# Peptides against a protein of PDB entry 5VZU: the designs that were tried, part 6

Target 1, 271 residues: chain A of PDB entry 5VZU
Amino acid sequence: GRTLEDIFHEHMQELILMKFIYTSQYDNCLTYRRIYLPPSRPDDLIKPGLFKGTYGSHGLEIVMLSFHGRRARGTKITGDPNIPAGQQTVEIDLRHRIQLPDLENQRNFNELSRIVLEVRERVRQEQQEGGHEAGEGRGRQGPRESQPSPAQPRAEAPSKGPDGTPGEDGGEPGDAVAAAEQPAQCGQGQPFVLPVGVSSRNEDYPRTCRMCFYGTGLIAGHGFTSPERTPGVFILFDEDRFGFVWLELKSFSLYSRVQATFRNADAPSPQ

## One batch from the design tools (peptide; aimed at target 1 D80 N82 L249 K250)

Design b1_p9_7 (made by RFdiffusion4)
Pose (drawn by RFdiffusion4):
Structure b1_p9_7 (pose): chain A 212 residues (1-129, 189-271), chain P 9 residues (1-9)
Amino acid sequence: GRTLEDIFHEHMQELILMKFIYTSQYDNCLTYRRIYLPPSRPDDLIKPGLFKGTYGSHGLEIVMLSFHGRRARGTKITGDPNIPAGQQTVEIDLRHRIQLPDLENQRNFNELSRIVLEVRERVRQEQQEGQPFVLPVGVSSRNEDYPRTCRMCFYGTGLIAGHGFTSPERTPGVFILFDEDRFGFVWLELKSFSLYSRVQATFRNADAPSPQ
Amino acid sequence: TKGAEYVWH
């Protein structure tokens, strides 16, 4: 929905062109691999499926939310050269809720950082052996119309890598649930916010034979 | 910086 002008500034102009060139080299001679929608589950769930998400200069990507016990997984359906399609883009720890402060403390980025790194440490110890909402100051959000109320928050980690999917790594963050079908992830080390929203469209023949 | 493309400007 833009022209060469609105894009010729600039890093996105490059990424957009590469994509066009790269994908168009397929001339619709394509191989498809099977995917499934995730299993629904009652008590033990807050709703799975496909979501549109903001991935900065790469634009929106489609991500699948699925539940695996006390962890939720976000798996890329569409991706980018940094973190490709088919990878785990986010992992939400559902046993480590994070309390939301009043608006003024939400605004304080360092409070959020200290709190998130604390949980990361507690998690490392374990494994080794709704109210108003606002993003902290200094955290970017491509959306800007992110909902200003939220139901809860959890610790999570996202996967990052340089171009070519080089040296991928988990970085800490916080998952934010807005409503039944909108959620967010604050990328702590990037001071960046990804806003996700449910894909409303209905899919035929997409259920899995079983959870395994 | 890894994932710098995910930062919006």

Design b1_p9_7_s1 (made by RFdiffusion4, then SolubleMPNN; from b1_p9_7, 7 letters changed)
Fold by OpenDDE base, seed 5:
Structure b1_p9_7_s1 (fold): chain B 271 residues (1-271), chain A 9 residues (1-9)
Amino acid sequence: as target 1 above (271 residues)
Amino acid sequence: MKGESLIAE
C-alpha cells in the first residue's frame, strides 16, 4: 500500500505543480484590487481585520475577519488551490454559542459532533420557520377590479335591544417561560483542548478560549470543484487569535492577527 | 480530496 509519506509526497508535488501552473498562468494578466479594512463597531466581538493562518506546506493564508450584525465572516484574501481569493471561507452565527463541555469530554470528537449537529438542526428549523412567514405575505395582491356598483336607496328601520351580560372568562396568563439568559460569563476563559483525531498543523494552539460559536466552512476540491458548506466551530481565544474546527474534515485552523499597520487602509467615507 | 486548504485524504 502507499505509505502516509508517499501520499504526503505526492500531494506536496501536486501542490508545487499547481502553484507553478497558477503562477505561470498569472504572468499574462494580473489585476490588482485595493482591499480596505472593515470599520470597527462597538458591538464587534473583536476588532475586525486581517488574520494569518499557517498551513504548513500551503504557506501563509490571509483571511479578513468582518462583522455583519449577528454574523461574522472570514473572507480569503489569499486563495489556495481549493478555495480562491474573495471567497467566504467561514461564516459564523453569533446567535448560536457553542458551550464546550469539561476538558475530559472535549477530548471526545463524538461529543463535539453531537453539540454542533444539534445547533445545526436548530439553525435549519429557524430558517424554515422564517421562510414560511416571508412566503405568505406576497400572495394577496389580487387586482381589485373596482366595479362601480350603482346607488340603490334609503330604507329606515330603528330597533332597540339592550342587555348582553359581560362574561368574565378569566384566561390564566400562560407563564411566559423566560428564556433563561445564560449569564454571559464574559470574564474567565475556559480550558480548551482539541478532540482526539482532530488534526492541527500547529501544535502550539491556546489551551484557553473565551467563547465558541456555531459556524460553517467552505470546502472544495482543487480548482474550486464541488464547493459545499460544512458545519464547524469558531473558537475565540483572545483579541488577536481565533480558530475554526472543520467538523467533517476533522481539522483545526488557527488564525493570528496581522500586526502590521497599513497606511490608508481605511474604507473611503461613503460620499 | 476536498479541503478548506488541500488536506483531505
Scores: peptide ipSAE 0.084, ipTM 0.785, DockQ to the pose 0.407
OpenDDE base, seeds 1, 2, 3, 4: peptide ipSAE 0.037, 0.036, 0.036, 0.079; ipTM 0.768, 0.765, 0.763, 0.783

Design b1_p9_7_s2 (made by RFdiffusion4, then SolubleMPNN; from b1_p9_7, 6 letters changed)
Fold by OpenDDE base, seed 4:
Structure b1_p9_7_s2 (fold): chain B 271 residues (1-271), chain A 9 residues (1-9)
Amino acid sequence: as target 1 above (271 residues)
Amino acid sequence: MKGESLVSE
């Protein structure tokens, strides 16, 4: 039978050939668009910017990481045969932290899968509940009371009604101190290992992580066929490195910050 | 097979 290495090597040759065909056929039709870096905000989990996917023989992938309130987004700057440039490869829910177990239980793929699927179900429930509240609030378009005809302008006079004393009913509004969820303190780094059976193209990944979050990844066939969002784990290692575990693919993607400085890459201020 | 850009088996 073909080895996994033979299948991988054939697939690698096919992807390189596809990339060569695409670049060679469209060389005369390249449209260049300027990319702007997202502005950094104080509440951003890390500085937004360009990250390089560390994948061996499939070539260089560039992803833009950006923050949008309680969500983070990875947008493909480089396209590939499956997913074109400009697609959102990952969407991270910064409300839904993943708590990794101890290092022994982190080796169990089924345990990680259980934890992520439980969070996925909570996210689905919250979306259904918030969808019902937004739906029920629109249903009370009370009957259009027929506008009665414009009755005439009778002008009557300015009577001076009297001195009603200010009752100082100082009902102290009980400050429901909304417990300001303490900005998740940069917890001491947790020991990190990939589950058994999760493929990493490089065994040289950080063995300590800061935080993990629930997220979804975009997967597709060649030519962007049948695109879908699958559950995964965003792993923050440090200010310059993050990973994504693709549960369905049993794969891990490592991303490292592009250290290059770009002149005039700032987004124009929203007018 | 479906993949992210890097793992189309």
Scores: peptide ipSAE 0.082, ipTM 0.792, DockQ to the pose 0.406
OpenDDE base, seeds 1, 2, 3, 5: peptide ipSAE 0.035, 0.033, 0.035, 0.033; ipTM 0.766, 0.760, 0.762, 0.752

Design b1_p9_7_s3 (made by RFdiffusion4, then SolubleMPNN; from b1_p9_7, 6 letters changed)
Fold by OpenDDE base, seed 2:
Structure b1_p9_7_s3 (fold): chain B 271 residues (1-271), chain A 9 residues (1-9)
Amino acid sequence: as target 1 above (271 residues)
Amino acid sequence: MKGESLVAK
């Protein structure tokens, strides 16, 4: 019978062949699109930019990380046989932090799955509630034909009234002890390990993470067939590294900043 | 058994 290794090997060969066919077809019709780096904002979780992902079978992928208020996006710069370039491979909800347990419980995939699915359900509820408020507000503009009541001429009464003395009440400035906003403790990095049974291409991933967020990843069959969003965990390791745990796929993707300085890659200022 | 096309990312 076919082993799991045979199936994996056949699939790897298919992906390599598809990648070769796509790259060879582009030699005749190279369209160049200029990519602009997103502008950095003060409230960005990390500096936006290009990250290299290492997917086991797909090789090197380039993703643009960008921030959009309380959302982050990973946009594919390189396509693969499943997801074309320009697609949002990951969407991160920066409102929904994932709290990882201790290292012992982090090894339990079912515990991570529980935590992520609870957050997924909250996100679903918030989306339903916000959809109802937008629907009810449109109904009540019945046309009040407010007949224009005639403008009665309001008389000019001139009353001059007098010089009231400024009382000097010298209220002592109470020392508003400025409660020193404790500098938002740049969350001490917590120990990090992948759950047992989550596949990683490389065991050389950071063993400490700063924070985690709920997100969704785009998955599809070959040729972008049946695209869907699956739940996952965005893991911020540091300024230059993040991961994504694809919950349903039981897989981890590590992304590292592209350290190459691109001159003139900044988006033109909106005129 | 149709090989489940490994849904890639």
Scores: peptide ipSAE 0.106, ipTM 0.771, DockQ to the pose 0.166
OpenDDE base, seeds 1, 3, 4, 5: peptide ipSAE 0.041, 0.044, 0.043, 0.038; ipTM 0.767, 0.771, 0.778, 0.765

Design b1_p9_7_s4 (made by RFdiffusion4, then SolubleMPNN; from b1_p9_7, 6 letters changed)
Fold by OpenDDE base, seed 2:
Structure b1_p9_7_s4 (fold): chain B 271 residues (1-271), chain A 9 residues (1-9)
Amino acid sequence: as target 1 above (271 residues)
Amino acid sequence: MKGESLVAQ
């Protein structure tokens, strides 16, 4: 019978062949689109920019990481046979932190799955509640035909009243001991390991992470068939590295910052 | 068995 390795190898060959066919068909009709780097904001979790992903089958992918308030997005700069360029491969909810357990429990895929699915359910509830408040507010503008009551001319009364002396009450400025906002302890990195049974292309991933967030990844069949969002975990390792655990796929993708300096890649200032 | 098209990312 075909082994799982044979099926994986056949699928890898198909993806390589599809990639080759696509690249070769476009040789005569290359459209170039200028990519602008997102502007960095003070509140950005890390500097936005280009990251290289290493997917096992697809090879090198380029994703642009950008921040949008309490959301982060990974946008595909390189397409693959499943997900075309310009799609949001990952969407991260920076409101919903994932707390990883100790290293022993991090090896348990079912524990990670439980934690992620509990957060997914909270996100679903918040979306339902916010949808109801937006619906109820529109119903109550019945047309109050407020008949214009006639403007009675209010008389000009001129009253001059007098010189009240400024009392010098010298209230001592109480020393507002500015409670030194303890610098938000740049969370000490926690030990990190992938769960058993999560596939990684490279075992050389960071063994310490700063923080994790709930997110969704876009998955599709070949030719962008049946696209759907699956639950996952965004893992911030450092300023230049993040990962995504695709929960349903039991896979891990590592993304590393593209260190190339692009001159004039900044978005034009909005005029 | 239709090979489940490995849903790629």
Scores: peptide ipSAE 0.092, ipTM 0.770, DockQ to the pose 0.166
OpenDDE base, seeds 1, 3, 4, 5: peptide ipSAE 0.087, 0.072, 0.083, 0.041; ipTM 0.786, 0.785, 0.783, 0.771; seed 1 fails the geometry check

Design b1_p9_8 (made by RFdiffusion4)
Pose (drawn by RFdiffusion4):
Structure b1_p9_8 (pose): chain A 212 residues (1-129, 189-271), chain P 9 residues (1-9)
Amino acid sequence: GRTLEDIFHEHMQELILMKFIYTSQYDNCLTYRRIYLPPSRPDDLIKPGLFKGTYGSHGLEIVMLSFHGRRARGTKITGDPNIPAGQQTVEIDLRHRIQLPDLENQRNFNELSRIVLEVRERVRQEQQEGQPFVLPVGVSSRNEDYPRTCRMCFYGTGLIAGHGFTSPERTPGVFILFDEDRFGFVWLELKSFSLYSRVQATFRNADAPSPQ
Amino acid sequence: SADYRENMS
């Protein structure tokens, strides 16, 4: 929904062109691989499926939320040259809630960082052996209409990599649940916010034979 | 991940 002008500034002009060129080389001669929608589950769940998400200059990407015990997974359905389609873009630790401060402390980025890194450390120890909401100052958000109230937060990690999916790594962050069908992820080391929202469309023949 | 940082900024 833009022209060559609104894009010719600039890193996104390049990424958009590459995509157009690359994808159009297929001339609709394509191979498709099967995917499934995730299993629903009662008590042990806060609602799975497809979501539209903001991935910075790559634009929106489709991500599938699914539940695997005390962890939620976000798997890319569409992707980008940094973190491709089919990868785990996010992992939410559902046993490590993070308390939300009043608005003024939410605004303080370092408080958020200290708190998140604390949880990361407690997690490393374990594995080794709604109220008003605002993003902290200095955290970018492409959306800006992110909801200003939220139900809860959890520690999580996101996958990052350089171009070509080079040296991928987990970086700490915090998952934010707004309502039954909108959630967010603060990329701590990138000072960036991704806002996700449920794909409302209904899908025929998409259920999996079983959880396995 | 510098490229990715730029993308997310």

Design b1_p9_8_s1 (made by RFdiffusion4, then SolubleMPNN; from b1_p9_8, 5 letters changed)
Fold by OpenDDE base, seed 1:
Structure b1_p9_8_s1 (fold): chain B 271 residues (1-271), chain A 9 residues (1-9)
Amino acid sequence: as target 1 above (271 residues)
Amino acid sequence: VEDFRRSMS
């Protein structure tokens, strides 16, 4: 039987060949489009911008990270044989934080899988509930027929009455000790390790993470066939590095900020 | 031919 290594090697060769064919074919018909850096907002999790991502067999890709309220997006600047440029390679739900277990339990892929799939189910339920509320509101503007019904007059007045009883009941103020949410110590990252059986291109990933979020990654066949979103984990390491665990693919992508400064790369102000 | 979906294996 083919080893997993043989299959990986053949797949790598095919991807390299496809990349070479595509790059060679497009040499005579290039359309250039300016890419603008997304504006930074104070509430952005990290500074938006260009990141170099490692996609195992796909090699090095450029992704634009941007923030959209409680969502983050990784948009492909470079295409590959499966996913063209301009597609959202990752979508991160910043409302759904992933709590990683201790280092011992982080090595267990099934534990990470459980945690992620539980969050996925919550996200699905929230989408289903929010979809129902939007649907029911439009139906019932039946035509209000204007019937003119008439005038009648009635008047009367009266008066009563007094009484005053004073009941004292001195209910003790139960000191609801608001458990002061200890300000999440912004500084101490959690120890981080990939689960056993998650493939990483390099073992040189940060061994401490700041926070994790639920997200989805885009996968497709060659030529963008049968595109689907798969569950994963966005891992924020620091201001310049994040990862994505592709749960179903059992792979890890590391993204590092492009340190290059670009002149005139700012988005034009919305007029 | 297994449709090599983005196999980040």
Scores: peptide ipSAE 0.146, ipTM 0.844, DockQ to the pose 0.501
OpenDDE base, seeds 2, 3, 4, 5: peptide ipSAE 0.112, 0.145, 0.145, 0.139; ipTM 0.844, 0.849, 0.848, 0.849; seed 4 fails the geometry check

Design b1_p9_8_s2 (made by RFdiffusion4, then SolubleMPNN; from b1_p9_8, 5 letters changed)
Fold by OpenDDE base, seed 1:
Structure b1_p9_8_s2 (fold): chain B 271 residues (1-271), chain A 9 residues (1-9)
Amino acid sequence: as target 1 above (271 residues)
Amino acid sequence: MEDFRKSMS
């Protein structure tokens, strides 16, 4: 049988060949589009900007991280044979935090899979419920015909009345001291390890994470065929590093901030 | 052959 190395080598050769074919077929007809850095907001989870990712066999890719209220997006700046530039490679739902278990249980892929799929189901339910409320409101503005008709008038007045009094009962409010969940000390990251059987290009990933969120990743065949979103986990390590676990692919991608300063990269002010 | 739909192999 072909080894995993043979399959990887054949796939790498195919990717190189595809890249060569694409670069040769365009006969140097290059179109250039300016990319602007997203503005930073105070409520952004980390500073938005360019991150370099490692996508296994695809090599080094550039992703723009941006924040959109309670969502974050990774947009491909570099395309690959499957996903063209400008596509949203990852979408993160910042409403759906994932709590990682202890290190022992983090090594169990089935446990991570369970947690992620439970969140996926909640997200699906919330989307269905919100879709029903938006659908019912538009139906009933039938054109009220302006019929004109007319008249009249009256009148009257009155008055009544009375009293009644009574009772006391003074039931003591039991102080259910809601144990204020101690604000998770913002400084101590949780120990982090990849599940067994999740592939990483580099074992040199941070072994401590700040927080995790539910997200979806975009996958497609060559030439952007049959694109679909698969469930995953966004892992924030620090201000300059995040990861994404592609659950169905059993792969991990590490993204590191591009430390280069760009002149005139800010978006023009909306006129 | 699993369709290498993998932007991530």
Scores: peptide ipSAE 0.057, ipTM 0.809, DockQ to the pose 0.464
OpenDDE base, seeds 2, 3, 4, 5: peptide ipSAE 0.066, 0.070, 0.070, 0.071; ipTM 0.821, 0.824, 0.825, 0.826; seeds 2, 3, 4, 5 fail the geometry check

Design b1_p9_8_s3 (made by RFdiffusion4, then SolubleMPNN; from b1_p9_8, 6 letters changed)
Fold by OpenDDE base, seed 2:
Structure b1_p9_8_s3 (fold): chain B 271 residues (1-271), chain A 9 residues (1-9)
Amino acid sequence: as target 1 above (271 residues)
Amino acid sequence: MEDFRKSLS
């Protein structure tokens, strides 16, 4: 029988060959498309922009993180043999926070799996309920007969009056010492560890996270065959780093902000 | 088994 090592070796050879074929095809027809950075909004969880991911056999990946109200999106800037450039590799639901347990229980993959699948079921229920309300609201536009209410014309009156001067009362604005709203305690980062059996290419990931959210990741076979969304966890570490746990794949991807300053990378203002 | 649908090897 094929060993796991044989399967891994064959798969790595296929990925190298695919990468070579794709790169060699570009020598004849390079189409360059300008990438614009998404505009930052005050309500964005972190500054949007380019992030560098490391995927094991695929090497370096560039993802653009953007915010869309209560959703975040990771869009592939670099394609791979499975998922082409321009696809949304991750979709994050910022309405559905994941509460990680203590460090001891974070090592338990089954505990993380339980928490994520419970949130997935809530998201599914909310989508079903919201679909019903949108359906019932369309039925009651009975044709209100536009009765032609008549053109009453009336005209007149003009007048008058007067001056009233009322007074100065210079009530001293008492200095309401604005109690300095203590800056909302930037939620103390919680200790973070990957569950046992979750693969990470880099063991050097942040050991403290700020927030976690439910999300879905795109997976597909070679050539973008049978694309599907799988459940996962978006992990915000800091302003420049986030992770994604691919629950079904038992894998972790770390993304770090691309610190390069791009001149003229701003999207043209919509004319 | 690395899921061939997203090679994270």
Scores: peptide ipSAE 0.068, ipTM 0.814, DockQ to the pose 0.467
OpenDDE base, seeds 1, 3, 4, 5: peptide ipSAE 0.063, 0.073, 0.064, 0.055; ipTM 0.810, 0.821, 0.817, 0.817; seeds 3, 4, 5 fail the geometry check

Design b1_p9_8_s4 (made by RFdiffusion4, then SolubleMPNN; from b1_p9_8, 6 letters changed)
Fold by OpenDDE base, seed 4:
Parts: C-alpha cells; structure tokens; sequence
Structure b1_p9_8_s4 (fold): chain B 271 residues (1-271), chain A 9 residues (1-9)
C-alpha cells in the first residue's frame, strides 16, 4: 500500500510541477499592477505593510496586512495554486479577543478548539441579530396623506414671576475614588506554544505573544475551487511578527515583516 | 486528510 510518505512525496512533486507550469505561463503574458502600502493610522494594532508568510508546502508568500476599523485583513500579494493573488487570505475580528489558557493547557488542541468555536458561535449570533434589524426597518412607509390642517394661532400664555429662594444645600463632595485604570501593561507577553498536533513549517516561532484574536482563513482546491472560510486564531507576537493557527487544518503560518523600504509606495492622500 | 485545500499540510 502507499505509505503516508509516498503520498506526501507525490503531492510535493505535483505542487512543484504546478508552480513550474504557472511561472512558465506568466512569462508569456505579464500584467504589472502598482501596489500601495496602506496608510498607518493611530488605532492600528501594528504598522500595516508587507509580511512574508509560510503556507506549508506552498512555501514562502507575501501578504499585505491592513486595518479596517474593527477588522484586520491579510491580502495575498503572491498567489499559489489554490488561492490567487488579491484574495483575503485571513480576516481578523478585532472585536473578538482570544484569551489563551496557561502554557500547559495551550498544548491541548481540544481546549483551543473549544475556545475558538465558542467565539465563532458568538460571531454567528451577532451576524443573525444584525441581519434581522436591517430587515424590519424597510416595511412601513405607509403613504402619509399630507392633510394641511390650518394654522390655529396659539395664544401668548403669561410671564409668571420671579421667586428666587437660594436653597444652600451643601452636598458633600463624595470622593469619587478614581478607579486607577491600571495602565494596560502593554509590555508583558504571555507564554505561547502550539497545541500538540498543529503542524508548523518551522519550530522557530516566538514563544511569547502579546494578544490573540478570532479570525478566518480562506482555503480552496487547486484553481480556486470550492473556496471557503475556516476558523482560526490570529496571534500577535510583536510589531513585526504575527501568526495564524488554522484550526481545522491543524496548521500554523508565521508572518514576518518585510524590512525593505519602498520609495513612492505610500498611498496618495485622498483628495 | 482535507490537506489539499491550500495544502498547509
């Protein structure tokens, strides 16, 4: 019988052949598009820009990270046999923070799966509720017949007088104990480890993370067939590194900032 | 293995 190793080698050969075919086809007809870096905003979780990401057997790809209010987006700059360039590889919901357990419980894939699926269900409920409010508001434009009822002159009711009694009551200044907003300790990353059975292309990933969010990743067959969104976890490590755990695929992708400076890559100011 | 959809396996 074919070993798992034989199947893996055949699949890797197919992917290499596909990459070769795609690159060879592009040599005959190249379309160039200028890409602008997203403008940085004060409320951006990290500086937006280009990141190099790992996609298992696909290897190294380029993704642009951008922020859109309470959502972050990873857009493919490089395509692969499954997901073409310009697609949203990851969509992050910055409203739904994932709290990772302690380091021992982070090794449990079922615990991470539970936490992510609970957040997924909340996101689904919020989408259903928001869909109902948008539906009910359109119904009752009944034609209000504009009958012109006549202008009756409402009389000048009189100027009652001045009584000025200055009640002194000296209400004690209740000490508003300013709940000291504990300065959000922005500095202490939590210990981070991948769950058992989550595949990483490289075991050299950051062992501390700042924060995590619920997100979805785009998956598809070869030629972008049957595209779907799979649940996952966006992991912010630092200003220049983030990860994505693909929950259903049991895979981890590490993204690192491209440190190259580009001349004239800034988006034109909105006129 | 659903590994062929964006072969992250």
Amino acid sequence: as target 1 above (271 residues)
Amino acid sequence: KEDFRRSLS
Scores: peptide ipSAE 0.176, ipTM 0.859, DockQ to the pose 0.569
OpenDDE base, seeds 1, 2, 3, 5: peptide ipSAE 0.167, 0.147, 0.161, 0.158; ipTM 0.853, 0.844, 0.850, 0.853

## One batch from the design tools (peptide; aimed at target 1 S57 S199 I219)

Design b1_p10_1 (made by RFdiffusion4)
Pose (drawn by RFdiffusion4):
Structure b1_p10_1 (pose): chain A 212 residues (1-129, 189-271), chain P 10 residues (1-10)
Amino acid sequence: GRTLEDIFHEHMQELILMKFIYTSQYDNCLTYRRIYLPPSRPDDLIKPGLFKGTYGSHGLEIVMLSFHGRRARGTKITGDPNIPAGQQTVEIDLRHRIQLPDLENQRNFNELSRIVLEVRERVRQEQQEGQPFVLPVGVSSRNEDYPRTCRMCFYGTGLIAGHGFTSPERTPGVFILFDEDRFGFVWLELKSFSLYSRVQATFRNADAPSPQ
Amino acid sequence: SEAYENMYFP
């Protein structure tokens, strides 16, 4: 929904062109691989499926939320040259809720960082052996109409890599649940916010034969 | 970093 003008500034003008060129080299001679929608589950769940998400200058990407015990997974359906389609873009630790402060403390980025890094450390120890909401100051959000109220937060990690999916790594962050079908992820080391929203469309023949 | 530049919105 833009022209060459609104894009010729600039890093996204490049990424958009590459994509157009690259994808169009297929001239619709394509191979398709099977995917499934995730299993629903009662008590042990807060609702799975496909979501549209903001991935900065790459634009929106489609990500599938699925539940695997005390962890939720976000898997890329569409992706980008940094973190490709099929990868785990996010992992939410559902046993480590994070309390939300009043608005003024939410605004303080360092409080959020200190709190998140604390949980990261507690998690490393374990493994080794709604109210008003606002983003902290200095955290970017492409959306800006992110909901200003939220139901809860959890520690999670996102996957990052340089161009070509080089040296991928987990970076700490915080997952934010807004309503039954909108959620967010603060990328702590990037001071960046990704807003996700449910894909409302219904899909035929997409259920899996079983959880395995 | 490149990841920062990709994810940062001015």

Design b1_p10_1_s1 (made by RFdiffusion4, then SolubleMPNN; from b1_p10_1, 6 letters changed)
Fold by OpenDDE base, seed 3:
Structure b1_p10_1_s1 (fold): chain B 271 residues (1-271), chain A 10 residues (1-10)
Amino acid sequence: as target 1 above (271 residues)
Amino acid sequence: SEAARDLFTP
């Protein structure tokens, strides 16, 4: 029978062959499209832009990070044999923070898996509830027959009446102390380590993180076959670095800002 | 098969 090693060697040979075919076709048929950097907003978690990401056997790829209200998106600028350019490699839900445990419990993959799957279930429930409100609102517009009720002209009367009194009743406004959610101070970052059994391309990743969020990553077979979204964790390290833990794949992608400046890369202002 | 899913990459 084919061993797991034989299947892995066949897969790696196919991947190398596909990479060779794609690289050899660059001379024959290229469609060039201008890429614009997304505009930066004051409420963006970090400055949007180009990042270099690690994708295991594919190596380094270029990803555009952009913000869309309460969502962040990573879009592939470079593609590979599995996921083509222009696909959303990661989609981050900025509504759903992931609280990492202490450094000892961060080594436990099952603990991270529990936390992520609990958040995934909340996201699924919120989507079901919001789907019901949108469904019920459309049902009750029965066809109100617009009976043309006639134009009756009713007239006059002007009556003036007057004066009365200013009763003072000074009901004390109960101090609803709106607990101002203190903007979580950019405090000392939390110590960070990958869980045991999560693969990284190297051990050179930041050992401190600012915050984490729930997200989904796109995976597919060769030729973009059977694409699906898998649960994961977006990890913000700093202004120029973030990570994504692919929970089901037990892998980690590190993203680092491209420090190159591009002339005329800003999106044209909407006229 | 599970083995076919192990060939899926990001």
Scores: peptide ipSAE 0.412, ipTM 0.850, DockQ to the pose 0.196
OpenDDE base, seeds 1, 2, 4, 5: peptide ipSAE 0.405, 0.404, 0.371, 0.396; ipTM 0.834, 0.837, 0.815, 0.840

